# Designs tried in a protein design run: peptides against a protein of PDB entry 8BZL. Part 205

Target 1, 228 residues: chain A of PDB entry 8BZL
Amino acid sequence: SYDRAITVFSPDGHLFQVEYAQEAVKKGSTAVGVRGRDIVVLGVEKKSVAKLQDERTVRKICALDDNVCMAFAGLTADARIVINRARVECQSHRLTVEDPVTVEYITRYIASLKQRYTQSNGRRPFGISALIVGFDFDGTPRLYQTDPSGTYHAWKANAIGRGAKSVREFLEKNYTDEAIETDDLTIKLVIKALLEVVQSGGKNIELAVMRRDQSLKILNPEEIEKYV
Target 2, 242 residues: chain B of PDB entry 8BZL
Amino acid sequence: SRRYDSRTTIFSPEGRLYQVEYAMEAIGHAGTCLGILANDGVLLAAERRNIHKLLDEVFFSEKIYKLNEDMACSVAGITSDANVLTNELRLIAQRYLLQYQEPIPCEQLVTALCDIKQAYTQFGGKRPFGVSLLYIGWDKHYGFQLYQSDPSGNYGGWKATCIGNNSAAAVSMLKQDYKEGEMTLKSALALAIKVLNKTMDVSKLSAEKVEIATLTRENGKTVIRVLKQKEVEQLIKKHEEE

## One batch from the design tools (peptide; made by RFdiffusion4, then SolubleMPNN)

Design b1_p21_1_s3 (from b1_p21_1, 14 letters changed)
Fold by OpenDDE base, seed 5:
Structure b1_p21_1_s3 (fold): chain B 228 residues (1-228), chain C 242 residues (1-242), chain A 21 residues (1-21)
Amino acid sequence: as target 1 above (228 residues)
Amino acid sequence: as target 2 above (242 residues)
Amino acid sequence: SAAEEDRAKALKEAVDALYTA
């Protein structure tokens, strides 16, 4: 019966709606994040856009601010709500604090938002995990992950979505200081990690790179093929 | 499991939102709505199911709604839900116009409604809207546009798409016959008639059962026009002669 | 029926888009 209530504890202390939201995330397309030395890279499994669909409207990687990007796994409409809230907070922070948000700050904001949706009556959890990457004002590259519970942690590399286990196992073996020594090697690491779960090679990968003091760049398919 | 079917939209153990899925299923029973993007315009074609002689002839369109001067939509699903959402679209568009002194961009209007739809899938005491929409519009950013949205609050831009009854068959036909970059509004109208003739569960397509609206640009203004019955009859006749 | 099959296909596509986007 507890599984039917808006997020309540079971007798054994479980929040079933949070666990079930995590199951929704596992259905999502795979996303990977890697922190390099002076680069952060997000990669996502590109679903084949339906014939006659406008590719412009199918985005899995978005900017939250000039210095922060997010990829997600799970419910796209839920992600849009989180993204919009995060963008407003980034802008508000710039106006009130006169500095861009740190990647930790905006991650904590998103995490707190998610947590409130696990505790508030009349709300279900967000069916999304997110990889949040960017640069702090000091030029430090950061990678964070959030889940439906509102937990967050800093990572060197991580993955979310349906292929996350295989991608993480690959990253655990292959993430070394040598493997991220250059921007190109870091990008190559992300591509190789995604290729563990993506069948059709570079055509089914979307990559975003953010270098120090540079804006988010979405790589085109031809640019991706150069790293394969 | 059926246990998650009857309550406010919550996750099943498998991470499914059954109330959203059931709202999507309900739309499959609604009359067909089709949208086609052309180089020189965009159109909506919708099945008219309620042909009552006692309906006041003033019903220009049962399923196609003008939202503002630059946008229209068609609806598949629960009529009452459709009325609420179309009114909300008009309010959003008007509020934007008042605030910014320019028309709302097409995608922003679609997104704003989709955020409302999403909220009805996340907040307690709400059910999903049993409605999918096709949006046609023009703006200075992207020109002619066609969007589709569903009960989940997902949306996408399309060159051609269909919602409601026999939508999968219609989409398959559109995928076969739609020629990217070569689609004129005239050819789009012919394609719409062709698809409706094959997908409507009628022995013969009649103009009384089809509503068509076109959105074009004339002298730097958007023109939204519902085709007259005689114009639709001519399109049907032309299709029967091919 | 053909109509039921079409609805099932359309629903599957919509559900796949919902969760796997």
Scores: peptide ipSAE 0.372, ipTM 0.743, DockQ to the pose 0.800
Fold by OpenDDE base, seed 1:
Structure b1_p21_1_s3 (fold): chain B 228 residues (1-228), chain C 242 residues (1-242), chain A 21 residues (1-21)
Amino acid sequence: as target 1 above (228 residues)
Amino acid sequence: as target 2 above (242 residues)
Amino acid sequence: SAAEEDRAKALKEAVDALYTA
């Protein structure tokens, strides 16, 4: 059967392994990204860290460079490979071009990497979607999403993972210019969006904020509770 | 669906990697391995199953491997796969030392192996490794560390954890008895014996059936020591008296 | 058996960790 082959077309034009990788993403914890005016915010559903697990090693939001961060949904080990490759590319770009990557550039790189894994019959697709946020050198905030197929698009706001549908529906209704007028309002929008699918309030949310000319800041639980 | 069970590196229609899940199942049948992080050290405790009268080395570490001067690991799962992975860990650590003239950070060594494991779940013609590992180590960045990795290439840091046979029961006991911030290596050793005594399917815990290694810092050097049988006997005896 | 139940629980936790990170 065509569905048992690694990344081959079905007679009707489906790439079943890509579709099935997208099903793996839907099992992942929810991540949300919102582009504000001068801020980008990533929020993730904090999976209950097992008692005795080191929280340091359980991160769903990571920096790719000083100006770019990523959240993902799906297979963590697959994500690590993508993250490492992206980080190397960000550093290589700084060395060769003497400028940081644009958010679009690094997204396209990640997307191309994912696409190559769909083109090779010797490899399965990556079981991850990613939200990539950051600032271009001109100070423009950006949000991109990429999926297992290697497609990518720019967004104002989006979500990935198990609760993504409900979160997107919320964002479609509530993402307005007024809702992102300030940094604090933008953060509140992300929290409210995650609360559509996350139980027990701010304790189960991880938030990362990047402002213009500032490094990625992960909010502590107390900081999150101020917005709830 | 069974049609995906025999294929490596493919997703099921539901987005599952059945070969990775089956590799995890295989580890559940392996001998128990425990790891406990303390303030003053870290330990591994492993069930020794291969006790044969014709073995030349009676006190060898079957399941605990020194990786470098600052790290050791224990293995649960397929022995042949474990040997390949432990050798690769040693090679990675050595190559890093040669390249950078400093020991590899603990998490970087774990990550490097986990990337190999992950590759065996993504590349055609490969199967997942049927092995989980516990890693203990010290580095200048994070001090004493305990990690666990699985066939998927996932890993995490732990204060205490268990892999192999009766791992869920062991983890439950560790969650009950582990005191964060108050764990000494001495108390960790006692806890390891307590957990093994309850999770090993033996009428009486014996030093012959248990391997214990400790990692400590002495005079600014890492010391990895496999406990002698007599030392393990004393720990068991103390537990029986309590 | 208790051992089978433990394995099933451990496997479930591992599988959940695999997909739901």
Scores: peptide ipSAE 0.450, ipTM 0.809, DockQ to the pose 0.834; fails the geometry check
Fold by OpenDDE base, seed 3:
Structure b1_p21_1_s3 (fold): chain B 228 residues (1-228), chain C 242 residues (1-242), chain A 21 residues (1-21)
Amino acid sequence: as target 1 above (228 residues)
Amino acid sequence: as target 2 above (242 residues)
Amino acid sequence: SAAEEDRAKALKEAVDALYTA
């Protein structure tokens, strides 16, 4: 059966392994991204850290470079490979072009990497979607999404993972220019969006903010509770 | 489901990696390995299975491997896979030392192997490694550390954890008895014996069936020590007296 | 058996950890 082969076209033109990788992403914890005016915000559903697990090893939001960060949904080990490749590319770009990557550039790199894993014999697709946020050198905030196929698009707001549908429906209703008028309102929008799917409130949310010309900041639980 | 099992690790229609799940199932049948982080050290305790009388006195721990001067690991799962991965860990650590003239950070060694494990779940013509590992180590960045990794290439840091047979029961006991911030290596050793005594399918815990290694810092150096059988006997005896 | 139940629990936790990132 075509679905048992490494990523090949079905007779009806489907890439079943890509579709199945998208099903793996839907099992992942919810991640949300919102582009504000002068801020980008990533929020993720914290999976309950097992008692005795070190929280530092559970990272769903990571920096790719000083101006770019990523959240993912799906297979953690697959995500680590993508993150490492993206970080190397960001550094390589700084060395070769003498400028930081644009958010589009690094998104396209990640997308191309994913696409190659859908076309290469003897490789399965990456079981991850990613939200990539940051600032271009001109200070423009950007949000991109990539999926297992290697498709990517720019967004104002988006969500990935198990709660993504509900979060997107919330964002479609509540994302307005007024709702993102300030940094605090933008953060509040992300928290409210996550609360549609996250049980037990702010304790189960991880939030990262990047403001123009500022580094990635992970909010502590007390900072998150101020927005709830 | 079974129809997707015969080839390279691929996604099922439901987005599952059954070959990885089956590798995890295989580990559940392996001998128990425990790791406990203390304030003054970290330990591994492993069930020694297959005490064959004709085995030449294995001067070396069957399940606990020294990786470098600052790290050791224990394995649960397929022995041949464990040997390959343990050798790879040593090679990675040596290459890093040669390149950077300093020991590899503990988490970086764990991640390097986890990336290899992940690759065996993504590349065709490969099966997942049927091995979970516990890693103990010390580095200048985080001090004493305990990690667990699985066939998927996932890993996590732990204060205490268990892999292999009766691991869920062991983890439950560790959650009950582990005192955060108050754990000494001595108390960790006692806890390890307590947990093994309850989780090993033996009528009586014996020193011949348990391997224990400790990692400590002495005079600014890491010391990895496999406990002698007599020391393990004393720990067992002490537990029986409590 | 208790051992089978323990394995099933451990496997479930590991599998959940695999997909719930």
Scores: peptide ipSAE 0.406, ipTM 0.774, DockQ to the pose 0.813

Design b1_p21_1_s3 (from b1_p21_1, 14 letters changed)
Fold by OpenDDE base, seed 2:
Structure b1_p21_1_s3 (fold): chain B 228 residues (1-228), chain C 242 residues (1-242), chain A 21 residues (1-21)
Amino acid sequence: as target 1 above (228 residues)
Amino acid sequence: as target 2 above (242 residues)
Amino acid sequence: SAAEEDRAKALKEAVDALYTA
């Protein structure tokens, strides 16, 4: 029955529920991704943790596998579903193919999952965009972005969430080969980009770095302040 | 427009999930539930509203549910929804125990239910559960824990929090009086009574209107205990004397 | 009423948490 279609075309050819899910993403805290030469960096706007909340339970950057991590903007509960499905796929790929996923592979998997929720009866779109970063087995750093539609693209640098426009404008001006020449410069670029929209300096930034052949490292506030 | 408010949880033009927000509104009308984490234990305190003298089963716990040997929860919202979710929590915990021969970690149980809640916000022909939960537990990974979950499937760990009626006022009081690192179960119980006395819409706090459960560790075992009415009376009396 | 104001505040905080995480 067509009567159960949640996501339908408007008369002008728009998918309203997808567009409205993109509006939900714009309410999310800002996330930034930058691909360096031998590093990938994710930065997120740290929401002010309520007094008495356990900070351990408030994470916007997560590992999908040893070689892939993800930041998101939008609905946290929706993100958790996507993350769990992606983690299962990463493990399944290791078991069946005997190699870790490529960053493109897992991005395409996530994108296909999102797309199915835009076309399936009785399902609303996921209210999330994601930045997916990591290293392929050949040591190539990758950055991908997905949106609620299930579209995905590769990027040198990108941003999602409420401050994404201002951050992208900053990155368009400041992303050069010189600006990413070293790991430290790449980290500094992400921090500077986030500071365009984040008030009160490094205390409100969460930063994750992945270097070639290294695990995901979450920087502590003191490490972040060294780059400010 | 009412078009986005009705039969299926969909996004509004502004990117809002109104059915989830309305489920959260429904919880604001429920009886107050408090959770407080201490160094030596964790507690739940809940308002008891339905004291019917003709209830044959003195439900020792109208609002506090034992989930397994290491966890309990309290519920604010629609009772029928609460019963479904608490039963599901028990089933998840038992399936895990059978599969792994160890108790489910506290956060894993919370997340498993939160994924169910989230599904009811995303799948058509379903409405969000009109329920928030407080979870107390102990595991070998993090020790004593307190979690809160809402209709969206969001959750968080807390040192102290409140759900239901007057929850914002209660949270404000908890923020003022909670001393991190210095909270004993005894002081947590006193704080719970203090907060309930100010947040419950009653002329006088009485033991019949309050349920309290504590979770402690004794000889390497978790002990979940619902306080007797006399014990609650003593806590209230002590608060009135201060 | 104070109770209505509290509910409105609690709802706002919950809604903010829903979208701004």
Scores: peptide ipSAE 0.394, ipTM 0.763, DockQ to the pose 0.831; fails the geometry check

Design b1_p21_1_s4 (from b1_p21_1, 14 letters changed)
Fold by OpenDDE base, seed 3:
Structure b1_p21_1_s4 (fold): chain B 228 residues (1-228), chain C 242 residues (1-242), chain A 21 residues (1-21)
Amino acid sequence: as target 1 above (228 residues)
Amino acid sequence: as target 2 above (242 residues)
Amino acid sequence: SASEEDRKRALEARVEDLYQA
């Protein structure tokens, strides 16, 4: 029965469910990623937490492994599935290959997972885009973006979600070698980029920083305010 | 846009999952469930709508389910879906206990079910579960906890929250009256009665129409107790006198 | 009705939670 085929080609060659999943991503809060010289930075628009909600349970940036972290835009529940699969793969890779994944490898894994959900009968696409950052074993900082289609590309800087266009336009103008010359400047660049779309300043930003040979650090609000 | 509404959970042209939204709408018609976190415990309070005199077993609790020794939940939505999900929660908790020889952490149980709920929003031939849940629990990691989950598989931790009928009004009242850091279980019970009295579609709040469970720690053990009807009557009476 | 308005607000909140992530 045709009812099992969720994602099918239109007569004009479009995968509408993929395109519509991309529209779902555009509703998500903004995330930005920037690759510096020896740092990768993820910034996200912090959703206003309801007064009685525990902020601990609201996460848009997560570690996939010690050397890789991810921010997403779109459906949170879909993101959890992707994150869990990616984490399992990172651990599996360490066990089987005896090395951490490269950022490209895990991005490709996530992309392939997403792609399969665009082609498999009885599955809708994932309603998420992701920014994946980290360090390869050689110490090279990496930034990748993937979308619901399962495409992925390497970036110097990128953004996803509702404010992505404005943030990208800002980054296109302001991402220079001078702007990322230091770790602090790179962090400032991310904050400035997010402030293009985030209301009420640094209090509504979550920042994650990964430096070479260091673990993921989530900045506290006081640390963020130092860069504003 | 209506053409996409009747099929397996798919994205609309606008990027919406209407079947998930409709499941959420269905829950809005369900009986009210409240959860309140206190310093010394956590509680669930649920509206009991089906008071049928011919029901043979006064179900000890119609809407509140013990999941394990450290957790309970309340459900709002389709009863059959709720039964499936509550059974699954128990199975997940039991499997974890068997595997790790310790109770499952509260959030981990919640996320495990939420991943199942999510799957029913993504896989063809499945519909979303028409159920939201409130979870209360204790674990060694975070102590007393309150969680809410919806048909999408989203969840969050809460100090106090409400699902089902008049949930938005209930949440507003909770926001007004909840005192962070000062909430005792006693005050939480009083607050629950206050909110239910205003949010239940009944002319008068009666103990027969309310189920309340508390989760406390006594002598290093979790105690889950469903309040007796007389205890609920006393709470209602106290509220009426204030 | 007040109950209908409440359901609308509740749904809007859940929909916001669903997509604004």
Scores: peptide ipSAE 0.415, ipTM 0.806, DockQ to the pose 0.795
Fold by OpenDDE base, seed 5:
Structure b1_p21_1_s4 (fold): chain B 228 residues (1-228), chain C 242 residues (1-242), chain A 21 residues (1-21)
Amino acid sequence: as target 1 above (228 residues)
Amino acid sequence: as target 2 above (242 residues)
Amino acid sequence: SASEEDRKRALEARVEDLYQA
């Protein structure tokens, strides 16, 4: 009975709606993030878009601001709500504080938003996890992860979605200072990590890179194939 | 019973707040946190459960949070709930400092958060926080202090206490070994290691699995220090040699 | 298990504190 309720505690102390939202994320397409020395890289598994769907409409990587971008796994509609709220907050921060958000700040904002949806009776948890990457004003690259519960942590590298376990295991073995010594090596690491779970090579990968003082760049398929 | 435990926190026919009890149950599954008050300082010791190789090293402490210059806390329970509450503690402390130009008294900060916790047990459309906290601090009114709070909004001052996994066993051990009025910070650290060694579900304590913070006074200033891994290793080694 | 018994004892203590107020 508790598993179908609003987000309340079960007798054994579980928040079943949060746990089920986490299960929904595990069914999502894989996303990976890696922090390099002077680069942050996001990679996502391209969903097989139906032949009649515009591939341009299925973006799993989005900019939150000039210095911050996000990839997600889970419910696309839920993600849009979070993205829009985050974008508004980034703009509000620029107007009120006269500086861009830090990656931690916007991550904490998103995490707090998610947490509130786990504690209000008239709401369900967001069915999304997110990888948030960017640069702070001092030029420090950052990577954060959030889940449906509203938890967040900083990572050197991480993955979310259906292939996350395998990708994470790969990253745990292969993330070294040597593997991220250059921007190109960092990009290669992300591609190799995604190839653990993505079939048909670079054609099914979307890759975005952000360098210090540069905007988000989404790599085209030809650019990705150069790293394979 | 089932009708009252699946709704907003309301009283059962027996006068029970089942959602609060269930929030307390959630905390029982969390990693162990203990606090010990000494004559010359206060400490928190917490179990570190999530050791991930890819975690960014910037996270010096997973379970111990600095609140202001004079206070820190440790959390047992739902991490996201903990993050919200620790942020609120910092905001309360900052607002007080701005308003009164002095740091908030320790008990007043604890009470302010407990009122928030209580509200989440009473107002419709909310669930209790699945979090208990240990607070350590120093103020000019009471000196070194240790507090515990739970999901109900109840709190109390303690000489030594424990929350989370195996907390009842830990509290029993603390009651046996704590010497009131004779506890030094050094002895408190040794006691913390002793209790954690018996209460953690691990065969051997390692410095990787334990976080320890101390709060002391030096030259009229509060010093909050997280012990380095090497220092924790030395404490563990010393305990193994006794 | 010993841990389950401990959780039960700990919960009982907290519940007692909740209602003795």
Scores: peptide ipSAE 0.319, ipTM 0.607, DockQ to the pose 0.109
Fold by OpenDDE base, seed 4:
Structure b1_p21_1_s4 (fold): chain B 228 residues (1-228), chain C 242 residues (1-242), chain A 21 residues (1-21)
Amino acid sequence: as target 1 above (228 residues)
Amino acid sequence: as target 2 above (242 residues)
Amino acid sequence: SASEEDRKRALEARVEDLYQA
């Protein structure tokens, strides 16, 4: 059966393992990214942390570099591999090119990595989608998405994971120039978008904000509640 | 679907990695391992299942392994897989020490092994490791730490957790009795005995069936100690008197 | 059995951690 082959096309041109990896992503907690004027915002649905679990070890938003952050949906262990590779590449780029990576560059790197795992009989696809946000050195805010296939696209706003459809539908209706006119409005847009799928308000949301020429800031629950 | 069960590194149509899940299931049949974080230390408690009278008494630990001066682990699952992974942990820790002239941070060691585990779930011709691990350690960054890792290469930090047989019941008991901020190593030891007594499929808990290791700090040094059988007997006796 | 039910619960928790993370 072609569905079992890691890197074999079906007669109708499907890569089933890639499609099935996308199904794994749909099981993941929702992540949303929004590009504002001078801000990029990532929001994620917090997974319920077990009572005795250290919350520090549960992260869905991570820095790839000082100017780039990533949120993911899907297999956490797979994500860690991608994150580590991306971080190494960001550092390597700084050393060799003497400039930080562009958001597109690191996205393309990640996408190429993912694609290679779809084209080797000895490897399964990565079970992750990622939202990659940041600023280019010229101060341009960027948002990219990658999927298990190794495709990538630039977005104004997007979502991944189990609630992605509902969040995208919300963003399609509500992403306007007015809705992103200020940093605060952009943050509010992300929160409102997540609230379409997240129960119990701001307590179950993690937000990361990167403003132009600023480092990544993870908002605390109290800061999030100010926007709700 | 049984159809996808025969391949080690493929997604099912529903996006499931059945071989990873089956490796996790295999661990559920292994002997119980507990980890408890206290304010003044961290402990591992593990069930000894292979009590063979012909085993030379020199077997200090069947399931608890010292990794370096600052870390130890316990294993639940396939023994051969456990031996490979514990050896790899030691090698990683040693390589780090040689490279950086300082001990590897606890989470970095855990992560390094978890990346290996993950690779065995992604690359063809490999099967997932049928092993979960509990890690105890101390480092200058986070102090005393407890981690759990599974066949997927996922890991997390814990205040208390359990792997292996009756792990869900054990975790439930730990959730009930664990007092955050008030847990001493002494109380953690008592809690470990309490939980093991209830979760081990034995009529009576005996010191021969339990391994306990503690990790403490003394004079700015980490001390990893496997409790003597007599010490475990005293803990059991104390529990029976309460 | 109680042990089988425990294994099921434990597995469900691990599977949830695997995919819902």
Scores: peptide ipSAE 0.416, ipTM 0.807, DockQ to the pose 0.810; fails the geometry check

Design b1_p21_1_s4 (from b1_p21_1, 14 letters changed)
Fold by OpenDDE base, seed 2:
Structure b1_p21_1_s4 (fold): chain B 228 residues (1-228), chain C 242 residues (1-242), chain A 21 residues (1-21)
Amino acid sequence: as target 1 above (228 residues)
Amino acid sequence: as target 2 above (242 residues)
Amino acid sequence: SASEEDRKRALEARVEDLYQA
């Protein structure tokens, strides 16, 4: 018999497959998100690209829509499925509602998708956590996190992946109104946070910024080094 | 624990997908496949293990499959799984062509199959495909391209790579000898022979044991050609003389 | 064997790609 019931409660009330999916996320490269005043910033620990690998095909930060982007930690193939569905939903929303999604809306959509995979027979949970950032139509910057369980919360700053604990501890100490007073300071905060866990400095960081009424900008290595 | 390796693809307590890892392990036992991207073309070279004298010679290529006019792939792993996936690739490519009246972009075809592979790692009653693929292609967006995909549904673009038996050693050799920006198809062919000669567990490399396909552009058209045995013999001979 | 060691290295690389993404 095929194990139809993949994610089931233990006698003590645990969903082991969800917990184990969270362990898979902890193996992933570190991602950090910070909400500034008029900016949202995503930073990711850049995996060492093998010699002869095309760097174009190795990206951890992606746009979901013009006003929303996502970073993830965990299984890349799982992430691709989530990203594709989220993109379709963003476009569908634009067509049906005639407005872009709010960051909360698309986060809730992703979270609901993840949750269904924890409750559906014959499906394992997604092995990913995501940081979702963007701007609502009113120009409010937003940061959300989702996990394999399908839970989601809004954050000022957060981190996921293998270095998340150290990065969060850094952010808890250093995230102040003064530290996010300007866009540049916000970017510096993200870089400093990642440098707590990333070896070899700015060369191993992928950084993306979204400003109000602007598209996602991936910073090149030279731009990152200016903040180090 | 045997409990996590014998069931549908589920997470272990450590967050591992053992069935995916075991599928990857199985591919390590398959015949070697190489892909090399050049400035003027891209190639696949594959080990031919089953030389049965009674096989109908109509099988021009055991491991290299034409997908459409602009793409081909090679497979390492379970043959039956490979057949299913290569047929699906062809169907996806044809459906795209019918819908959009243009050939499917190379990466889009790769991702479409990778989503299928991923699904077989997430849905119950399914096992991962025991197959890795190398894809070669040309499109108007990126020109000549080489991709690799694995049982997880992960993929990447490459200048040169290897799957199957002795793949780690082959990749190491490719890293040493591949010259970015200076690779011609001719030099890529020579490199492929060099690497296969060292990685195949044969005393002497023979043309009967190697399949090579090249993808080039001629007069604004993609040309996919499987090298004739005589051409492969000449490449081997040239390598032996160097 | 050299081939077994190669398979192990290859698998380790693929596992790293799988999880350390």
Scores: peptide ipSAE 0.372, ipTM 0.733, DockQ to the pose 0.820; fails the geometry check

